# Peptides against a protein of PDB entry 4GMN, part 261

Target 1, 375 residues: chain A of PDB entry 4GMN
Amino acid sequence: RYANITLLALVTLASIGTDFQETLVKGNQGSRESPISAADEEWNGFDDADGDAMDVDQKSSSGEDQEEDYEEIDVKEDDEDDDDDSITSEMQADMERVVGADGTDDGDLEDLPTLRELIQTAVPQLIRLSNLPIDSDESLTIQSHALSALNNISWTISCLEFANGENANIHNAWYPTAKKIWRKTILPILEADSADLKLATQVTSLAWAVARVLHGETPTDGNPHRKFISLYHSSKQQAGGNSNSIEEPEDPFQGLGVKCIGVVGSLAHDPAPIEVNREVGVFLVTLLRQSNNVPPAEIVEALNQLFDIYGDEELACDKEVFWKDGFLKHLEEFLPKMRTLTKGIDKRTQPELRTRADEALLNLGRFVQYKKKHA

## One batch from the design tools (peptide; made by RFdiffusion4, then SolubleMPNN)

Design b2_p26_2_s1
Fold by OpenDDE base, seed 3:
Order: C-alpha cells, then structure tokens, then sequence
Structure b2_p26_2_s1 (fold): chain B 375 residues (1-375), chain A 26 residues (1-26)
C-alpha cells in the first residue's frame, strides 16, 4: 500500500519534469531568439572576411522547372483545444519568466516558486529514495522510479541556456543539487557494479543530464569517466553475445553507448583535470579509428563531443592533449570514412540519423580546416 | 534543438517505462 502511493508520486514527478520541458519548448518557440544551444551552434569556423570573391561564372543551366501541381491537401487541423490542464498557471508563469529573465545574479529562485520547490523540496526526496537500501523488488522499483523522476527533471534543466550568464539564478540553485545527485545517487549506483543493464542505462541517462550542466566541474572522485568507459565496453561485449539483449531503443540516439559517450564527453570539458580530458579524448578518437564496429549515432555523438571539448585553442587541453597526442591526424584520416558512413545512412528509413551525420560531417570538415590553420 | 529533442524523447521514454512498470504492479 505505501509502496504504491510512493510509486504513483514518483511517476507524477517524472510527468511534471516532462511537462515542464514541453512548456519550455513552446515558450521558446514564441521568442525568435531561441537560444541556440551550444550544441546547435553549427560550428561556425572563423569568418575569414578576406575571402576574395572569385567570380566563378557558373552559367545557370536553365533546367525546365516542371511545376508539379502538388494539390495542397488542406488538412484541417481540428484545433481540439485539449486544455492540457496538466500545466499549472504557476508552472506557465515560471516558464514565461525563465524565457524572459534577464540574468539577475541572485541565486534565489524567489520569482520561480514552482522550479524552486522542484529543486529544493522534490529533488532531495528523490535523492533519498534513489539511495535507499535495496532489500526487495519493491525497493528496486522505487529506486527505478526515483531515477526516472531525477532524469526528467535533470534533462529539462539541462535544456536551459547557461552560457554568457543566462539563467544564472537557476544555474546557481541547480548546481549544488546537481553535485548532490552525482555524489548521492550516481556514484553509489556506479560503485555497486551491478550487472543490471537497465539500472546502468537509467543512471547513465541521469549522469548525462547532470554532466551537461556541471561539465568539467563534475566531481572527479572515484574516476567516474573510467566507470562509464568501462560500462561502454561491457555493454558492447554483452550485446555481441546474447540475442536476449534488452530491446535496443528504436532511436539510435537513446542507446547506452551514446549515453556513455555523452557523459564522458561532458566530464572532459574545461576545467576537468587534464588526465581526465586525455583519457576521454583518447577513448573518443579510438571510437573513430574503430568506426567499422561502432554504430553511426555513437560516431555522431563522439564527433560532437570532440568539437565541444577541443573547439577552444585557449584551453589547456588544446595544447596538452589535442596537439600533443596528435588528434588532428586521426580526425583528418577519419574524414573520408565519415563521408562513406554518412552516405550509407538511408534518408528515408533514418532521416534524423542522416541529418545528424550530415551536420557532424560538415562540422568535421570545418574543424579539421580550423585546426590546420591554427597549427 | 537536437539536445531538446533528445531530452524530450528521453523524458517520454523514461516516463512511459515508469508508467508501464506502475501498471504491472497495480
């Protein structure tokens, strides 16, 4: 009886975390300045303003535009105003404030009461429930639901822009809580070294969401990057042997391998210890070298993480890892393989994977060119 | 954004799994 009420409350908190994200997305669509997440920054290589306009007189071959009269099927969107009464007027008001908040530096969420209660009241209880002694299948179920709720909240918060002092109040409130999730939920589960791939996937999803905000400021105690690298390799060894693999998610980007790459990539950002950065960078570059046996989605994620980690030449990791360990050569040697890989993805059956691979290929070309110019 | 879409899909998946597990127990 008490377990079922607790489980219902945990599912409700996971729902609130999801609904809050949807509200963030809808609110940001209204403001034309959707903050380009740093990962949606198409890596705009430096505007070399001095590109002499070579007048390539490309003679316009007048291809006859056959106007195929596509009958505009007037799909009457029946605006069923399903009043999704799930979003409280307070949550909506908090979201409008998050989208419109000029970064007032006070870490007090006084103006964001719903988000404040979520971070300060709900999350500490979820951490407690995720860290209960496991003594029954009921306690495992409670842990799983607490992890799901923490995951949804953490992913939602990780979708906020925190660059340039944006949302500084939310960042300052979340940051100590995120570190607490890491130390009290993520690390203990990773240290238990459970053969449960479901639990490992849940904790890795949560770890990625948390690490996307903490980056290189994520606690390095117990070398968590090595645990996620080990988990990556262990998951690949298990998937190759038993056809009773946990149903690989239909979405290639939701796989445990992608999540492990996302976590370790995020952990390697400045100001991470240079040896943590090196171990992660070597892992990521090794995936590119072994790309024949790596899923395309993991290659896309590994490339994006490499661009984010090594995009800034002023960082210590550029000199001490990128150049010193010869990463440019590996990226350049990978460029033709990436072209082949990307072209091998069917646009009809895997449109998202193809789009992301085309973007990552473009960015790889630009990144290699940039690094060659700054050598 | 890719990351927003990734987060949406992850949250929906996580919630659906949680709901399914709850329905199996109730």
Amino acid sequence: as target 1 above (375 residues)
Amino acid sequence: SYLRELARKENERSLAESKKTLEEIL
Scores: peptide ipSAE 0.384, ipTM 0.885, DockQ to the pose 0.844
Fold by OpenDDE base, seed 2:
Structure b2_p26_2_s1 (fold): chain B 375 residues (1-375), chain A 26 residues (1-26)
Amino acid sequence: as target 1 above (375 residues)
Amino acid sequence: SYLRELARKENERSLAESKKTLEEIL
C-alpha cells in the first residue's frame, strides 16, 4: 500500500517534469514567430568577426533532378486531441514567465512557485528515495521511479538557457540541488558497480541531464568521467556477448553509449581540470579513430561534444589539450570517413540519424577550417 | 533545438517506462 502510493507519486512527479518541458517548448515557439529550421542550428561558436565573404561560386552542376513524383500520401493525422489537461494553469504561468521574462537578476523563485516546490520540496525527497538501501524488489522499484522523476526534472531544467545570465534565478536554485543529485544519487550508484544495465542507463541519463547544467563544475570526486568511460566499454562488451541484450532502444540517440559520451563530454567543459578534459578528449578522438566499430549516433554525439569542448580558443583546454595532443590532425583525417559514414545512412529508414550526421559533417568541416585558420 | 528534442524523447521514454512499471505492480 505505502509503496504503491509512493510509486504513484513518483510517476506523477515524472509526469510533471515532462509537462513542464512541453510547456517550455510551446512557450518558446510562441515567442519566436520565425521557425528557425532545425537544419540552421549551425555551431555558432565561431566569432566570425572577420567578414571575409568567401564567394563560394556555387557552380550549379545541373544534375537532372528526376522529379520522382512523391505521391502525397495524405496521412490523416488523426488529431487525437488528447487534451491531457495535466498542465496546471500554474505550471503554464510559471513556464510562460521563464520564457517571457527578461531575466530579473533576483535569484529568487518567488515568481515561480511550482518550479520552486519541485526543486526545493520534491527533488530532496527523490534524492532520499534514490538512496534507500536496496534490500527488496520494492526498494529497487522505488529507486527506479525516483531516478525517472529526477531524470525528467533534470532534463527539463537542462533545456533552459543559462548562458549570458539568462534564467539566473532558476540556475542559482537548481545548481546546489544538481550537485546534491550528483553526490548523493549518481556517485553512490556508479560506485556500487552494479551489472544492472537498466540502472546504469537510468543513472547515466540522469547524469547527462545534470552535467548539461553543471558542465565542468560537476564534482570531480572519484573521477566520474572514468566510471562513465568504463561503463561505455563494459556496455559494448556485454552487447557483443550476451543475447540477453536489453532491447537497444529503437532511437539510436537513446543508447547507453550515446548517454555515456554526452555525460563525459559535458564533464570535460571548462572549468574542468585539464587532466579530466584530456582523458575525455582522448576518449572521444579515439572513438573517431575506431569509427568502423562505433555506432553512427555515438560518432555524431562524440563530434558534437568535441565541438562544444574545443570551440573556444580562449579556454586552457584548447592550448593544453587540443593543440598539444594534435586533435586537429585526427579530425581532419576523420572528415572523409565521416562523409562516407553519413552517405551510408539511409534517409528513408533512419531520417533523424541522417539529418544529425549531415549536420555533424557540416560542423566538422567548419570546425576543421576554423581551427586551421587559428593554428 | 536538438537538446530539447533529446530531452523530450528521454522524458517521454522515462515516463512511459515508469507508467508501464506502475501498471505491472498495481
Scores: peptide ipSAE 0.386, ipTM 0.885, DockQ to the pose 0.842
Fold by OpenDDE base, seed 1:
Structure b2_p26_2_s1 (fold): chain B 375 residues (1-375), chain A 26 residues (1-26)
Amino acid sequence: as target 1 above (375 residues)
Amino acid sequence: SYLRELARKENERSLAESKKTLEEIL
């Protein structure tokens, strides 16, 4: 009875975390007239590329204009006013304030009462529940639901812009809590040598969400990057043996391998120790070299992480790792392989994976050109 | 953005798994 009430409360907190994400997305779409994808803004190293659009000479092959009569399917917008009563008026008001707030830099959330209670009251309880002694199936279930709620909250907060001092009040409130999640929830579970792939997937997802805000300021205690690299390799060994039992997630980007890459990539950002950056960079470059045996989604994620880590030439990791360890050569040698990989993805069966691979291929070409200009 | 869509899908998946587990216990 008490367990069921606790579980219901944990699922409710996971729902609130999800609903906050939806309101943040809707609020940000209303304020930005131009869909500048947040992925285009993070790597500032592309903006200084003078837009010499290489004129791809479109050789006009005069293929006959078959006017396919696009029947205007008059999609009657049935305005089903689905009053999605799920979003509280207080949650909407908090998200509208997040989009409009010249927030105070002090981490005060006086103007964001729902988000304040989520961070200051709910998350500390979830951290405690995730640290319960595991002595029963009930305690395992409580831990799993506490991890799910922490995951949803952490992913939602990681969707906020924190660049240029945006949302500084939320960042400053979240930052100590994110470090507490890392030290009290993530590290203890990673140190418990659990063969439970479900638990490993949950903690890795949470770790990625937390590391997307903390980056290189993520606590380096116990070398967690090596644990996630080890988990990546262990997950590949298990998938190769039992093709029937792990339902590969329908979404290629939801795989444990992608999550491990996302975590270690995020951990390697400045101001991470140069040796942590090197170990992660070598891991990511090694995936590209071994790409024939690596899922395309993991290659896409590994490329994006490499661009984000090494996009700034002023960072110590550019000189001490990227140039010193000869990463440019490996990226250049990977370009023809990436073209082949991307062309091998069927647009009909895997449209998202194909789009993301086409984007990553384009960015790889630009990144290699950028690094050659700045050599 | 890619990252927002990734976060959406992860939250929805995590929530669905949590709801399913709750329904099995209730």
Scores: peptide ipSAE 0.386, ipTM 0.885, DockQ to the pose 0.856
Fold by OpenDDE base, seed 4:
Structure b2_p26_2_s1 (fold): chain B 375 residues (1-375), chain A 26 residues (1-26)
Amino acid sequence: as target 1 above (375 residues)
Amino acid sequence: SYLRELARKENERSLAESKKTLEEIL
């Protein structure tokens, strides 16, 4: 009974975290200035005014597209006035304020009461529940649901723009809480060294969401990047040995390997210690060198992480790691392999993976060209 | 954005798994 009520509350918090994300997406579509998330910033290398447009003669083969007359199924939304409007209205009002507010720096969420209660009241309880001693299947279930709720909240918050002081109030409220999630939830689970791949996947997803906000300011205590690198390698060894289909997630980007890459990439950003950056950078570059045995989605994520980590030449990691360890050569040698890999992805069966691979290939070409000019 | 879509899918997946687990317990 108490467990079921707790589980219901945890699922409700996970739902609220999801609904906030949907509301954030809808709010951003209504705002004329869709904040270009740093991920939708096409890596425009510095404005080199010398746009020598390589005239790629795209011979458009005129395929006769047959106009299939899709009958517009008029789905009559029956307006059943269900009183579920109250939570959605407050959440909508909070997310509309998040999208529209010039962030006041005070870390005070007075104007964002629902988000405040999530961060200040719910998350500390979720952290507590995720840290319960695992002594029963019930405690394991509670931990899993607490991790799911933390995951959804953390991913939703990680979709806010925090660059240039945007959403500074939310950032300042979240930042200490994110560090607490890391130290209290993520690290203890990683240190427990459980063979539970489900738990490992949940904690790695949460770690990625948290690390996307904390970046190189993520606590380096215990070298968590090495734990995620080890988890990456362990996950590959298990997938090769047991014909028990741990069903590879239908979405290639939801794989534990992608999540591990996303975490360690995020951990390697400035101001991460140069040795942490180096170990991650070497891992990512080594992944590209071994690309024949690596899923395409992991290659896409590894490339994106490499661009984000080493895109700024003013950072110490550019000189001390990227140039010093000769990463440009490895990226250049990988470019023809990436072209082959990307072309090998069927657009019909894997349209998203193909699109993301085409983007990553384009960005790799640009990145290699940029780094060659700045050599 | 890619990251928003990734986050959406991850949240929906984790929520669906949580709902399913709850339905199996109730």
Scores: peptide ipSAE 0.382, ipTM 0.884, DockQ to the pose 0.834

Design b2_p26_2_s2
Fold by OpenDDE base, seed 5:
Structure b2_p26_2_s2 (fold): chain B 375 residues (1-375), chain A 26 residues (1-26)
Amino acid sequence: as target 1 above (375 residues)
Amino acid sequence: SYLLELARKEGEKSLAESQKTLDEVL
C-alpha cells in the first residue's frame, strides 16, 4: 500500500518533469527548435569583428528535380486530446515566468513557488529514494522511478539559459542541489559497479543533465570522467556480442554512447582540471579517428563537445591541450570523413540525424578555419 | 561487477592507446 503510493508519487513527479521540459522546449522553440539544439546554433566563432564572410560559392549544381510524387499519406492526427492535465496551472504559470524572466541575481525563487517546491522539497526526497538499499524488486523499481524524476527535473532546468547571468536566481537555487544529486545519487550508483545497463543508462542521462549546468565545476571526486569513458567502451562491447536487442533507442541521440560523450564533454569545460580536459579531449579525438566503427550520432555529439570545449582561445585548455596535443591536425584530417559520413545518412529515414550531421560538418569546417587563423 | 571492471580496464587501455597514438603523430 505505501509502496504503491510512493510509486504513484514518483510517476507523477516524472510526468511533471516531462511536461515541464516539453513546455520549456515549446517556449524556447520561438528561438530554438529542440532543447538539445542549443548546440545547433551555427558556431560563429568568438566575435572576430572582421566579418570576412567566406563566400562559400555554393555552386548550385542543378541536379534534375525528379519530382517523386510523394503520396500525401493523410495521417489523420486523431487529436485524442488526452488532456491528462498533469501540468497544474500553477506549473504552467511558473514555466511562463521562467521563459519570460529576466534573471534577477537574487537566488530567491519567491516568484516561482512550484519550481521552489520542486527543488527544495521534491528533489531531496528523490535523492533519498535513489539511495535506498536495493534488497527487492520493489526497491529497484523505486530507484528507477526516482532516477527518472530526477532526470526529467534536471533536464528541464538544463534547458534554461544561464549565460550572461540569465536566470541567475534559478541557477543559484539549482547549483547546490545539482552538486548534491551528483554526490549523493550519481557517484554512489557509479561506485556500486552494477552490471545493469538500464540503471547505467538512467544514471548517465541524469549525469548529463546535471553536468550541462555544472560543466567543469562538477565535482571531480573519484575521476567520474574515466568511469563514463569506461562505460562508453563497455556499451560497445555488449552491443557487438549478445544479440539480445536491448532495443537501440529509435532515436540515435538517446543511445548510451551519446549520453556518455555528453557527460564527459560537459565535465571537460573550464574550469575543469587540465588533466581531465586532456583525457576527455583525447577520447573525443580518438572517436573521430575511429569514425568507421562509431555511430554517426556519437560523432555529431563528439564534434559539438569539441567545439564547446575548445572554442575559446583564452582558456588554459586551448594552449595546454588543443595546441599542445595537435588536435587541429586530427580535426582537419577528419573533414573529408565527416563529409562522407554525412552524405551516407539517408534524409528520408534519418532526417534529424542528417540535419545535425550537416550542421556539425559546417561547424567543423568553420572551426578548423578559425583555429588555423588563430594559430 | 566484472563488466564495469572490464570496462574500466578497457577504457583506461583505450585512453592510453589513444594518447600513445596522438604522441606518435605529433
Scores: peptide ipSAE 0.020, ipTM 0.484, DockQ to the pose 0.017
Fold by OpenDDE base, seed 1:
Structure b2_p26_2_s2 (fold): chain B 375 residues (1-375), chain A 26 residues (1-26)
Amino acid sequence: as target 1 above (375 residues)
Amino acid sequence: SYLLELARKEGEKSLAESQKTLDEVL
């Protein structure tokens, strides 16, 4: 009885976290490109105050107009008004305020009551439930649902813009809570040294969501980047042996390998220790060198992480790691391989993977040119 | 676990091999 009520409450908290994300995406479609499309934004380099817009002369090669007669498949929009009454009027009003508000510098969420209750009331209980002694299948189920709820809340908050002091009130309220999730939920599970791949996938997804906000300010205690690199390598060995279809997630970007890359990339940002940055940078560049045996989605994620980590020349990691360890040569040598990889992705069967690979290829070309100009 | 200890040893080995391969290209 109590377990079923606890499970229902945890499922409800996980759904609330998803509904906030959906409301944020819908609200942002009216004013900015979606937070999903922000991950697909063209990397323009570091803003040098001298606006040399590289006019890439798209020489229009006149390919012949084959009028492929696109039969307008009159997809009857069956307006199934699925009145998904799941989004509460209070949640929608909080997300409308997040999209419209100049962030106050104070971690005061007085104007965001639903988000305040999620961060201040729900998350501390979810952290407690994720730390219960595992003594039964029931306690394992409670932990899994608590991790799912923490994951959805953390992912939703990680989709907010925090650049230039945007949403500073939410950032300031979330930051101490994110550090608490890391220290009290993520680190203990990583230290428990469990062979449970499901638990490892859940904690890695949560770790990525938390690290997308904390970046290099993520606690380095116990070298968590090495644990995620190790988990990446383990995930590759299990896929090669047993024809037990671990159902590869239908989405190639939901794979454990991609999640491990996203975590370690986020952990390597300034002000991370240079040794942590170097170990992660070497790992990511090595994936590019081994690209013939690496899934395309992991290559896309590894490239995006490398652009984000090494995009700023004023950072200590640019001189002490990027230039010192010769990363530019490896990125330049990878360009022709990335062109071949991207062209090999079928646009019809894997449209998202192809789009994100085309963007990562474009960004790689620009990044290499930028770094050559600033050498 | 044995798998995580194996993973750690292989991650450390792969990192050391990666670093060595970068140092050979510099």
Scores: peptide ipSAE 0.019, ipTM 0.485, DockQ to the pose 0.016
Fold by OpenDDE base, seed 4:
Structure b2_p26_2_s2 (fold): chain B 375 residues (1-375), chain A 26 residues (1-26)
Amino acid sequence: as target 1 above (375 residues)
Amino acid sequence: SYLLELARKEGEKSLAESQKTLDEVL
């Protein structure tokens, strides 16, 4: 009886986290595309204030305006009123406020009561449930659902903009809770040393969502980056041996390899210890060197993480790791390989993977040019 | 577990091989 009520509550919390994510996505679609597009922001380079405008002679070739008559395919939106009453009017009002909120600098969520209850009441219970002694298949099921709910909540919050003091109230409320998830849920599961690849995938997904907000302020105790690097390598060894591959997710970006890269990349940001940054940077650059045996989605993620970690030249990791360990040479040598890899992706069968690979290739070219100018 | 201990050993080995390969390029 209690277990079924707990399971129903966990499923409900996981659904609330999904619906909250979907509605934040829909609310943001009025101003910005999918939450994946926040990671797909075209790397605009750093504006060099001193860029002498080289007059590139715009040879105006008058290409004839072929008015391609886009036939308006009147797609009748069949309004299937699927009255999925899952989103309360209070949740909708909180989501509308999050999309429109001038960030107050206080951790006060008075104007966001649903989000407040999610962070302050639900998450502490989910952390407790994820730490139950595993003594039955029922306790494993409870842990899995608690991790799923924590994952959905953490991903949703990680899709909010926190740059320039945006959503500072939400950030300040979430930050201590995110550290608690890391220390009380993620680290104990990683230390339990389980052979359960499903559990490892769930905890890695949660770790990525948490690390996308905490970045280099993620607790470094016990060198968690090395545990995720180790998990990456072990997952590759298992996939090569048994033809019972756990169903590789249909989405190449949902793979355990991509998730491991996303976690360790996020952990390596300033103010992470330089040694943590170095070990992660070396791992990511090594994936590019071994690219012939690495899935394209993992290469895309590894590139994006390298751009984010080493974009700012004022950071200690630029001098002490990027330049000192010769990363520019490896990125430059990888450019021809990335062009070949990207062209090898079929646009018809893998359109998303191709788009993100085209963007990562463009950004790699710009990043290499930027770093060569600042050498 | 045996798999995570194998994972740890292979991750440490791969990190050491990667570091060695970077040190050979510097």
Scores: peptide ipSAE 0.020, ipTM 0.489, DockQ to the pose 0.017
Fold by OpenDDE base, seed 2:
Structure b2_p26_2_s2 (fold): chain B 375 residues (1-375), chain A 26 residues (1-26)
Amino acid sequence: as target 1 above (375 residues)
Amino acid sequence: SYLLELARKEGEKSLAESQKTLDEVL
């Protein structure tokens, strides 16, 4: 009886977290590109000043118009207006305030009551439920649902812009809670050393969402980056050996490998300890060297993480890791491989993967050119 | 568990091999 009420409450909190994310994405689509498309921003380097965009004359080679008569499959959009009335008017009003809030420096969520209750009331209970002793299938189910709710809330908050002091009130309210999720939920599950790949995927997704806000300020106790690198390698060994296909998610970017890369990349940002940055940077560059055996989505994520980590030349990791460990040479040598990889992705069957690979290829070219100018 | 210990050992080995391979290129 209590378990079913708890499960229903956890499913409801996970739904609220999803609806809040969708509302953020819709609100952002009206003003700024989606947080998925924030990775789609062409990396221009840190120096906006030298706008010598060489006009690469795209001579349009007139390839012959084979008018393939695409039969208009009249896909009746059954507008099942599933009026998902789940978005409370209060959540929508909080989202309108987040999108419209000029950065008031007050770390108070007085104007964001729904988000305040999520952070202050719901999340502490979810942390408690995710950290229960596993003694039954019911406790495992409660943990899984608590992790799902924490994941959705954490992802939603990680989709807010916090650069340049944007949303500082939300950041300041979330930051101590994010550290608590890390210390009380993520680390204990990682330390429990479970062979449960479903649980590992859930905790890794949550860890990525949390690390996307905390970056290099994520608690380094127990070297969690090594655990995620380790989990990455384990996931590859299991996929190669046992035909217990954990259904690879249909979305290549939802794979455990991508999630592990996203976590460790985020953990390696400044002000991460330089040795953490080095171990992660070496891991990521090694994936590029081994690219023939690495899924394209993991290569895309590894590239984006490398750009974000090493994009700023003023950071200690640029001198002490990027230049010192010769990463530029590896990136330059990878550029022709990335062109081949990207061209090998079918635009029709994997449009998103192809788009993100085309962008990562473009950004890799720009990044290599930038780093060569600043050598 | 045996899998995570194996994983840890493979991850540590992979990092060491990766670093060594970077150092051999420098």
Scores: peptide ipSAE 0.019, ipTM 0.487, DockQ to the pose 0.016; fails the geometry check

